# Designs tried in a protein design run: peptides against a protein of PDB entry 5FRP. Part 91

Target 1, 225 residues: chain A of PDB entry 5FRP
Amino acid sequence: VEWTESIPQIIATREDISKELNQALAKTFIDSDPRVRRTSVMIFNKVPVTEIWKNITNKAIYTSLLHLAREKHKEVRELCINTMAKFYSNSLNEIERTYQNKEIWEIIDTIPSTLYNLYYINDLNINEQVDSVIFEYLLPFEPDNDKRVHRLLTVLSHFDKKAFTSFFAFNARQIKISFAISKYIDFSKFLNNQESMSSSQGPIVMNKYNQTLQWLASGLSDSTK

## One batch from the design tools (peptide; made by RFdiffusion4, then SolubleMPNN)

Design b2_p17_8_s2 (from b2_p17_8, 9 letters changed)
Fold by OpenDDE base, seed 4:
Structure b2_p17_8_s2 (fold): chain B 225 residues (1-225), chain A 17 residues (1-17)
Amino acid sequence: as target 1 above (225 residues)
Amino acid sequence: SLPSPLEEFNEIVKKLE
């Protein structure tokens, strides 16, 4: 366990041992000892995303990380779910898609589907955790409409049929709420701008604002509204 | 037999010394 804790520092400082490190990590991710697997997952939490992408080039490591989402050991599974969601979000924000990293991106792009598929386990604790990481990392609140839509489209673009079903069942409401809040903010900004209020769009926006407020005030309850 | 992950790690550490 102690040796695995040194790996983050090694990754950051020594590019010359990258091949050997990748080989060693590939084995630690599938080690029979849950403590070793846990420590392996922690590398993705402790090392900056840019350094991970630079130094971890073995696709088997990423595949193994995703498999740990269904780990029998509760602590490892929970850590993995949080880690992979955060890693996905950080990767989207900080890593450019290139020809060289395409194979890794093909794996990372399956993280949303991997997470949404966990709902089929029908475990309350898992469901709660998946809800949490989706809200925090996959589909975070974003006041910028273009960024929000882009993120949503990115997440949905790699969904399998099961993930879509889970998405509509569990998270469609959450997205609607987030969207409504974003609209509320936009409307509020618009209404505070005198030039915008004097425009032909003023009354239309005001009406939409009132509808949004009423929907929000109703307790965000009915997804059909 | 393939070295254990710990053995492989130890070999890496030795290279760093």
Scores: peptide ipSAE 0.038, ipTM 0.579, DockQ to the pose 0.009; fails the geometry check
Fold by OpenDDE base, seed 3:
Structure b2_p17_8_s2 (fold): chain B 225 residues (1-225), chain A 17 residues (1-17)
Amino acid sequence: as target 1 above (225 residues)
Amino acid sequence: SLPSPLEEFNEIVKKLE
């Protein structure tokens, strides 16, 4: 009988700890001391992505993380840029999209746009860093064509107009339009595979594909003007 | 003395490890 009475207290204590953690982190991400902000960002590097998604449920923390990409403090900014890019990649690889985490994914899906928008700051050091994280984390080398195309479409599907413009301006040099076209062709082949279309992911991929095509079409039309 | 935000944070991180 005594054991059963302790279980609710333990559960309540864990909930309290989680709540306290989220409240504390929300404050530390916006702390006036750059060292505190830096330490806050480092949590996303030290803790496994699965544990982050499980324990950090306050969307404001993720929004604050993304905001630090434009931080005045250089070290914090640089750390943040690397951290969010890595976190994005790890999330895509390890975290399933569910109804419960939808709101957080809506924020995380803006990381590519957030990064590409940094090119408009017109800072050489920032540009170099953004280039680096794009190749390392956002659009890494992937020998599997389906995975490579899926990743590209995922990244592009959430671009704003500015990010899309930056993508063409900067990555068109590195990601040869030919490579994007090749991926498009590969994607088209993937979509033509009936087994892939019949999967639960089929409609999601198709939607992302259509969004990407619309953006590509709009971007190409703007570039021809 | 109230733990500094950094100290609180470090304690929380230790709990997550």
Scores: peptide ipSAE 0.058, ipTM 0.654, DockQ to the pose 0.012; fails the geometry check
Fold by OpenDDE base, seed 5:
Formats: C-alpha cells, sequence, structure tokens
Structure b2_p17_8_s2 (fold): chain B 225 residues (1-225), chain A 17 residues (1-17)
C-alpha cells in the first residue's frame, strides 16, 4: 500500500516513466488484493490527465481500469466508476487525438458504453452511481449549445446497441431537461437584448420561451414528486 | 507476503531514485 502511494509522485515528477513502471502498474491493476487495485485506480485521480496520457502508455492498464467497473469489491468498483467517468471527461477536454495515442483513445472512447452497460446489472446502487457520473462527468451541464451538442455526439458516436437502449431509457429525461435549460438561457439572452425584442422575431422567441418555461416547470414539478 | 508486483514496483522505484 505504501508503494502505491508513491506512484502518483513518481509519475508527476518524472517525464519518462520507464517501460518497467508501466509493466508494474499493469500488474497492480489485476492484483488479488482489493487494496492494491484501489490504489492503482487512485493514480488516475491523483495524477493530472495530461501526465497520465504521457506516461501510461501500456494499453493493458486502460483496459484493466475499464474492467474494474464490474469489480466484485464494492469500494473498488465505485471508485473505478467515478474515476473512469472523470478521466473520460478530462481526456475529452484536455487531450488531443493524434496518431500516437489512437490506440488508447479507442479504449477511452468505450467508457460511455461501459458505463451505460452497467444499467443491465439491475443494481439500484450501481444505477444511482451511473446516473451521478453521467450528470457530473459524461454529459455535464454546458451552457454553450455547440459544446453541449458536440459532447453529446461524441458520447453517442461510440455507443454499442445496449448503451443506446440504456441511454434512451434512463437519460432521455435528463437530456431533455438540459437542452431545455440551454434553450431557456438562449431565449433569456435574446429577450434581454432590446434590439432583438423589437424585431419581428421577438414575439416568436417569446412564445418559444414561454413554452420552454412551461415544459421546464412541468418537468421539474414531476421530479420533486 | 507482499504481493510480487509490489516488490517489483518497489525495486523499480528504488532504481529510479
Amino acid sequence: as target 1 above (225 residues)
Amino acid sequence: SLPSPLEEFNEIVKKLE
């Protein structure tokens, strides 16, 4: 356990993580001791995403991380689910797609499907956690419509059939709410512009705004029930 | 018994120090 605590520091301080370190990490991710596996997952939480991509080049480590989402040990599984979702989001935001990192991206791009497939386990605690990480990391609130749509399309582009089914079943409401809120913001900005309000489009936008508000109000009221 | 991977890792870390 003590050595695993030193790994984040090593990764952060050394630009060239040796092939040997990658091999060692690959082993720790599949160690029989849940504490060792837990500590291995924590590396992805403690080390900046850019440093992870730079220094962890062994494909097997990323594959093993994803497999831990179905870990029998509850604490390790829960940590892994949170970690992989966060790592996915950070990677999308900070890591460029290159020829050199293509193989790792092919694995990382499966994280959304991996998470949505957890709904088929039919465990309430897992479902709640998946809902949480989807909202927080996978499809976070984004006020910029273009960015939000781009993120959504990115997530959906790598879905398997099961993930699509789960997506429509569980997250359709949240997505609709998010889009409605985004539209509300856009309409509010439009309405705050006097020039826009005086235009022929003013009444049309106002009508759409009111419809959006009514929809939001109805949807939010049902959620508080 | 420390898992073999830990021992190997510690050896690597020592070499990197």
Scores: peptide ipSAE 0.033, ipTM 0.589, DockQ to the pose 0.010; fails the geometry check
Fold by OpenDDE base, seed 2:
Structure b2_p17_8_s2 (fold): chain B 225 residues (1-225), chain A 17 residues (1-17)
Amino acid sequence: as target 1 above (225 residues)
Amino acid sequence: SLPSPLEEFNEIVKKLE
């Protein structure tokens, strides 16, 4: 426990030990002792998101973090669920998408699906926790309509089929589907603007848009059956 | 016996101190 408390300081101050630290952390995340796994997860809570992205470069660590969402040990699982949701939100807010961090983002972008898939466990405690982190971190209250829609589209764009189904089942009542659709349409119109399409981000956004549209269409069709 | 990951980590931390 004491060493994990030192890790945040180490990450912040010692770039030279990054490789060794990454290797060590990769092991501690999959340690047989739940206490070791717990302390590993706590690193993501104690270290600023920017420092995590800078210093934790081993993708296996992020994959392992996500895997702990289905951990048998309750305390570790609960901590992991909160941690990964918060980390996702902080990453969206503070970390730019670059070519260099693409592989990590590919993992982080699966966090929403990972969380929504937990509903299929049919555990009331898990469901409550997932609900909590969705509203606190994934889809927080945002007074700015454009930001809210952008966040929603970002979350939806990486959903698997199961997550999408869960989303409609559990959150369709809270997220006025009508509002989401309306804003999606507005966003579509914005994307169809020639100036925005000519940007380097145009194709990426268009792809996300198309994916979101496809999922929305699929989800709406399933909800009408 | 291979040091546990925790032991390895502690060794790394000790080297940093």
Scores: peptide ipSAE 0.039, ipTM 0.591, DockQ to the pose 0.011

Design b2_p17_8_s3 (from b2_p17_8, 8 letters changed)
Fold by OpenDDE base, seed 3:
Structure b2_p17_8_s3 (fold): chain B 225 residues (1-225), chain A 17 residues (1-17)
Amino acid sequence: as target 1 above (225 residues)
Amino acid sequence: PIPTPLEEFKELVEKLE
């Protein structure tokens, strides 16, 4: 009987701990010490995405995370850029959109725009990092056409005008390459199926395959010059 | 005085360094 009476207190304590944690984190993300800010960002790297969404409910924390992408401290900024890109990708893959988490998603959905807007800083190191995280996390290689298109549409759906401009300037070629590679794979599968080759679509597919190969070859040659 | 969660967090950060 005594242990049952302790359960509500433990639950209340846990809720209290969660509230206190959120309040503490909101402060640590804006702390004057870059080491404190760095450690705060690292929580998003060390804790599974599902646990982050469950336990971090204060919107200010997510907003503060995004702001760190433009902070003066290089190490914290670089960590933040990698962290937010990875977190975005993991969230898209593992977190469902619900009514309860809508407000957090509204913030997270701005991560692509936040990243693409960093190109306007005109810093080579930042540009390289943004290129890297876009390729690794935002628009990764995906052989499934439906998944690839869905991801692309998701990323683009929340772009501001500046992000669109940057996207077309820096990454439009990469997207085209990704689509071309996907088509190449599909064509290769088609070509390996003799029944498909004997169909009326065979010559059409072969022509498209050759065009895709030529385009890929030209694109790769231009990137090496 | 029981350290605030923020103070505990800062102390943890200092120990990890």
Scores: peptide ipSAE 0.026, ipTM 0.618, DockQ to the pose 0.011
Fold by OpenDDE base, seed 5:
Structure b2_p17_8_s3 (fold): chain B 225 residues (1-225), chain A 17 residues (1-17)
Amino acid sequence: as target 1 above (225 residues)
Amino acid sequence: PIPTPLEEFKELVEKLE
């Protein structure tokens, strides 16, 4: 526990966490003591997202973080759910996708699915927490319609089948609002970029867009029947 | 294999990114 508590300071003072530290941290995330696991999760809360991405390079750490969302220990689970949602949002906002961090992004991109899959546990407290973090971190209020749509599409693009089903079942209202806004934005962009739509690719893009909208609409309609 | 609606959606999002 004491060692793990020192990690945020080490990350703050050192430009690079050694391979050994990454290996040690990977072990603390799966430690039998809930206090050790809790402290490990807290690293993601105490250290800036940019520093986490820079220094934590062992993919097993990120995988282990996501697994804690289903942990039996309530306090650790709750902390993990909040932490991973916040970390996801911060990562989307602050971390660029590069070739070097691709493997980590592949894990981080599963956070939305991980969270939405928690609804299948049918626990009221978990459901409330998941609802909270979705509205706060995953799909936050964004006045910029383009950014809001982009965020929504990013979240949905990495859904597994179960998460997608859960999303439609529990957040159909949020989807409808976001989708309506997305349609409006895309339509507005289409109208503003008439020059780009006059290109040979314009009709193809529009057709794909319409198909996607129809699919989403049909999926929503089927989930509401 | 006809892509599932989910696969089609993912492909569309990837093209928009």
Scores: peptide ipSAE 0.000, ipTM 0.294, DockQ to the pose 0.107; fails the geometry check
Fold by OpenDDE base, seed 2:
Structure b2_p17_8_s3 (fold): chain B 225 residues (1-225), chain A 17 residues (1-17)
Amino acid sequence: as target 1 above (225 residues)
Amino acid sequence: PIPTPLEEFKELVEKLE
């Protein structure tokens, strides 16, 4: 435990993590003590994503991280689910795909499927957590339509059949709401522009704006029942 | 308690209004 707790500081201060450290971390992720496993997961939370990718090169560590999503120890599992979702999002935003990191990306790209497959456990607490991390990290609110669609396509591109099924069952509605909110923002910006309002498109956009608001209001009200 | 995605969406909508 004490050794594992020192790892974040070591990674943050050292440019190169030795092969030995990677081998040691691979062991801590599968340690019999849940505290050791927990501390191992916390490395991915405490260390910047760029430093993790630079220094953690053993693919077994990433594979083990993903396996902890089904950990028997509740606290470790919950931490892992949050950690892997956040790590996925940060990786998409900050890590370039290269030939050297291809094998790691192949693992990281399975995080969405790994998370969506947790719905099949049919546990309400797990479902709630998965919903939360999907909203916060996998498919966050994005006002830019192109960026939002790109993120969605990236997430879906690596889905297995089970993940697709879960996606359509649980998240299709959330995505629609997110798109509607984005449109609302766009319409609001348009409406604030006097030149745009004076154009022939003004009345059309106003109508679409009102329809979007009504749809949002109805969708949100129905979801609370 | 972590807000549900729905609650978070509601809060977001409220902030946008």
Scores: peptide ipSAE 0.000, ipTM 0.294, DockQ to the pose 0.038; fails the geometry check
Fold by OpenDDE base, seed 4:
Structure b2_p17_8_s3 (fold): chain B 225 residues (1-225), chain A 17 residues (1-17)
Amino acid sequence: as target 1 above (225 residues)
Amino acid sequence: PIPTPLEEFKELVEKLE
């Protein structure tokens, strides 16, 4: 445990020990002691994503991280779910896809599917956590339509059949809401622009805006009932 | 001789094995 707690600092300062570090971490992620596993997962939270990608090159570590999402130990599992979702989001934002990191990306790209597959466990606590991390990290609110769509497509592109089914069952409504909110924002910006309002598109946009508002109002009312 | 950080790490890894 004490050793694993020192790893974040080591990663940040010492690139020369990467091989040994990777070997050690591969062991700690599968350690019989939940505390050791927990500390191992915490590395992904404490170390910047760029440094993780540079220093953790053993694909087995990433695979082990993903497996901990189904960990029996509640604390480790919960930490892992949060960690992998955040790590996925950070990776998408900060890590370029290269030939060298392709194998790691192949694993990381399965995180969305891994998370959505947790709904099949039919545990209320897990479901709530998965919902939380999806909206916080996986599919966060994004006012930029292109970025939002790109993120959504990226997430969906690696879904297995089960994840896709789960997505429609549990999150389809949330996705629709997020899109509607984004449209609302876009329309609001448009409406605030006097030049745009004076255009021939003004009335059309206004109508779409009203439809969006009505849809949002109905959706929000249903969620409160 | 003060073990290098690498040596210290190796020792730690060996203790884990």
Scores: peptide ipSAE 0.026, ipTM 0.517, DockQ to the pose 0.009; fails the geometry check

Design b2_p17_8_s4 (from b2_p17_8, 7 letters changed)
Fold by OpenDDE base, seed 1:
Structure b2_p17_8_s4 (fold): chain B 225 residues (1-225), chain A 17 residues (1-17)
Amino acid sequence: as target 1 above (225 residues)
Amino acid sequence: SLKTPLEEFNEIVKKLE
């Protein structure tokens, strides 16, 4: 009986601790000292994504994290860009969308737009970093067509107008190449099946295969120039 | 002993109190 009475108090204490933690973190993310801000960002790198979502419930913290992508302090900015991209990818893979976490997801879903908007700063180092995190975390190479399409649609579904413009300018070609490679693999598998080649679809697939090869060859030649 | 990510999180929280 005494144990049962202590559980609500423990839960209440945990809620109080959680509230205090969230209040403290909200302050540290906007601290005037870059070292304090850096330490705050590092929490998202060190703590598993599931624990972050469980313990950090104040939306202001996530908003502040995203704002640090435009931080004047180079080290903090670079850390934040890598951290938020990785966190986005991990969240998509490991966190379910529920009614309770909807408000946080609304913020997290803006990470792709936040990253693509950094291209407008017109800084070479920032551009290189954004390119890197896009290929590593946002739109990684995925051999499964359904997963690849789903990820792409998820990223694009929350783009603002500026992000779309940047996407088409910088990454549309790369995405097309990725899809073309996937189609090439599928066609190659089809062509290796003798039964499929003897079918009425054989010549059609062969033509598509050849077109894909020609397109790939032309795209690769432009990159080597 | 390599602190678990949770332990590090808790330490950071304690420093912020």
Scores: peptide ipSAE 0.026, ipTM 0.619, DockQ to the pose 0.013
Fold by OpenDDE base, seed 2:
Structure b2_p17_8_s4 (fold): chain B 225 residues (1-225), chain A 17 residues (1-17)
Amino acid sequence: as target 1 above (225 residues)
Amino acid sequence: SLKTPLEEFNEIVKKLE
């Protein structure tokens, strides 16, 4: 009975620690000292993604991470770009989408757009870095066609208009639009398979598909103009 | 000894307090 009474205190202590940690981290991400901001970003790089999602619950921290992609301090910016891309990839691979983490996912799902929007800064160093993280983390080489298409659709489904334009401008040359379209067609065929549509994920995938289709259609129309 | 991210964070927190 005595150990049972200690559990609430331990949980409360953990909650307090977690709260304090989140509050402190939220402050460090916006600290005036670039070294402090750098250290904050490094947490996302060094801590396993599962532990981050478990322990970092303050939405503002994730938003702040994304904002650092446009940081004036070069070292912090570069670190942030790499970190957020890697974090995105790891999250897609390891974190399940739940009702509880929906709000965080809404932020994380904007990482691809955030990265592609950096092309509009017209900085060669930034462009090179964005290219690098796209190929390493966002759209890595995947021999499995289904996985590759799924990742592509996931990335595209959350694009804003600017990101989509950048995607077609820069990646369409490397990822032959033809290949993307071909894979889209393959995915469409897969979705039309009745067994996959009846799954609980069917509507989600269909929504992503429709969004991707709409974006592809819009992007192709813009490229033809 | 490479400080764990948590240790580094704790050091930062201590500086902010």
Scores: peptide ipSAE 0.032, ipTM 0.596, DockQ to the pose 0.013
Fold by OpenDDE base, seed 5:
Structure b2_p17_8_s4 (fold): chain B 225 residues (1-225), chain A 17 residues (1-17)
Amino acid sequence: as target 1 above (225 residues)
Amino acid sequence: SLKTPLEEFNEIVKKLE
């Protein structure tokens, strides 16, 4: 516990966390003592997101963080749910997608699905917490329509089937999804017509859009049969 | 048997009612 508590300070003072430190941290996330696990999760709250991405390079740590969302210990679980949602939002806002961090992003991109899958536990307290973090971190209020749509599509594009189902069931924002999608289409067309098609991100966004539309279409088609 | 997404959706809807 004491060692884990020192990690935020170490990360703040050292530019590079050694491979050994990453390995040790990976162990603390799965420690049998809930206090150790709690302290491990708190690292993601205490350390700036940019520093986390820079220094925590062991993918097992991120995977373990996500698994704690379903842990039996209530306090750790609740902390984890809040932490991972916030971390997801901060990452989307502050961390660029690069070749070097691709593997970590693949894990982080599953956070929305991980959270929405918690609805299947059928626990009222968990449901309330998930609702809270969705509105606060995953799908926050955004006055810019393009940004709002982009965020929504980003969240939806990585849903598994169960998460998608729960999203439709619990999230009243679905009524606005059609509008959001329409705006995204307009935005995409705008981007395609401007020289900005030269940006490597255009095709990626379009692919995400298409995936989202396919999911939406499949869900709607099944409901109409 | 893995419930179809539709079946799961319907179950969730029933819980919300």
Scores: peptide ipSAE 0.000, ipTM 0.302, DockQ to the pose 0.138
Fold by OpenDDE base, seed 3:
Structure b2_p17_8_s4 (fold): chain B 225 residues (1-225), chain A 17 residues (1-17)
Amino acid sequence: as target 1 above (225 residues)
Amino acid sequence: SLKTPLEEFNEIVKKLE
């Protein structure tokens, strides 16, 4: 525990021990003592997102973080849910997608699905927490329509089927999904029209977009009944 | 490189297929 508590300071001052840090942290995230796991999660809250991405390169750490969302220890679970949601939002805002960090992004991009899948546990406390972090971190208030739509599409782009179902059940009424999708379809049409008519892919893409709209519309209608 | 808005949208479409 004491060693884990010192990790934020170590990250800030000792870049040369990154390998050892990653190895140790991977162990602390799966430690049998919930206090050790809690302290490990807190690193993601105490260290700036840019420094986390720079220094924490072991995929297992991020995977373990996401798994803690379903752990038995309530305090650690709650902390983890808040932490991963915040970390996701901060990462979207501050971290560029590069070839070097692609593998970590593949994990981080599953955070929205991980959170929405928690609704299937049917725990009122968990549901309330998930609602809270969705509005605070995943889909925050954004007055800029383009930014809002972009964020929404980013969140939805990695959803599994269960996450989509939960999304429509709990949040679809508040999010003008149909409008957002329609706008992007129009944008896509515009871009495709500028690119030469010669590719047989245009009609296929349009058909897929229309199917998507129909699917979204049907989902929204079912949620309003 | 950052995904273009079109690429992101296409990923959503693929999941709904």
Scores: peptide ipSAE 0.009, ipTM 0.296, DockQ to the pose 0.054

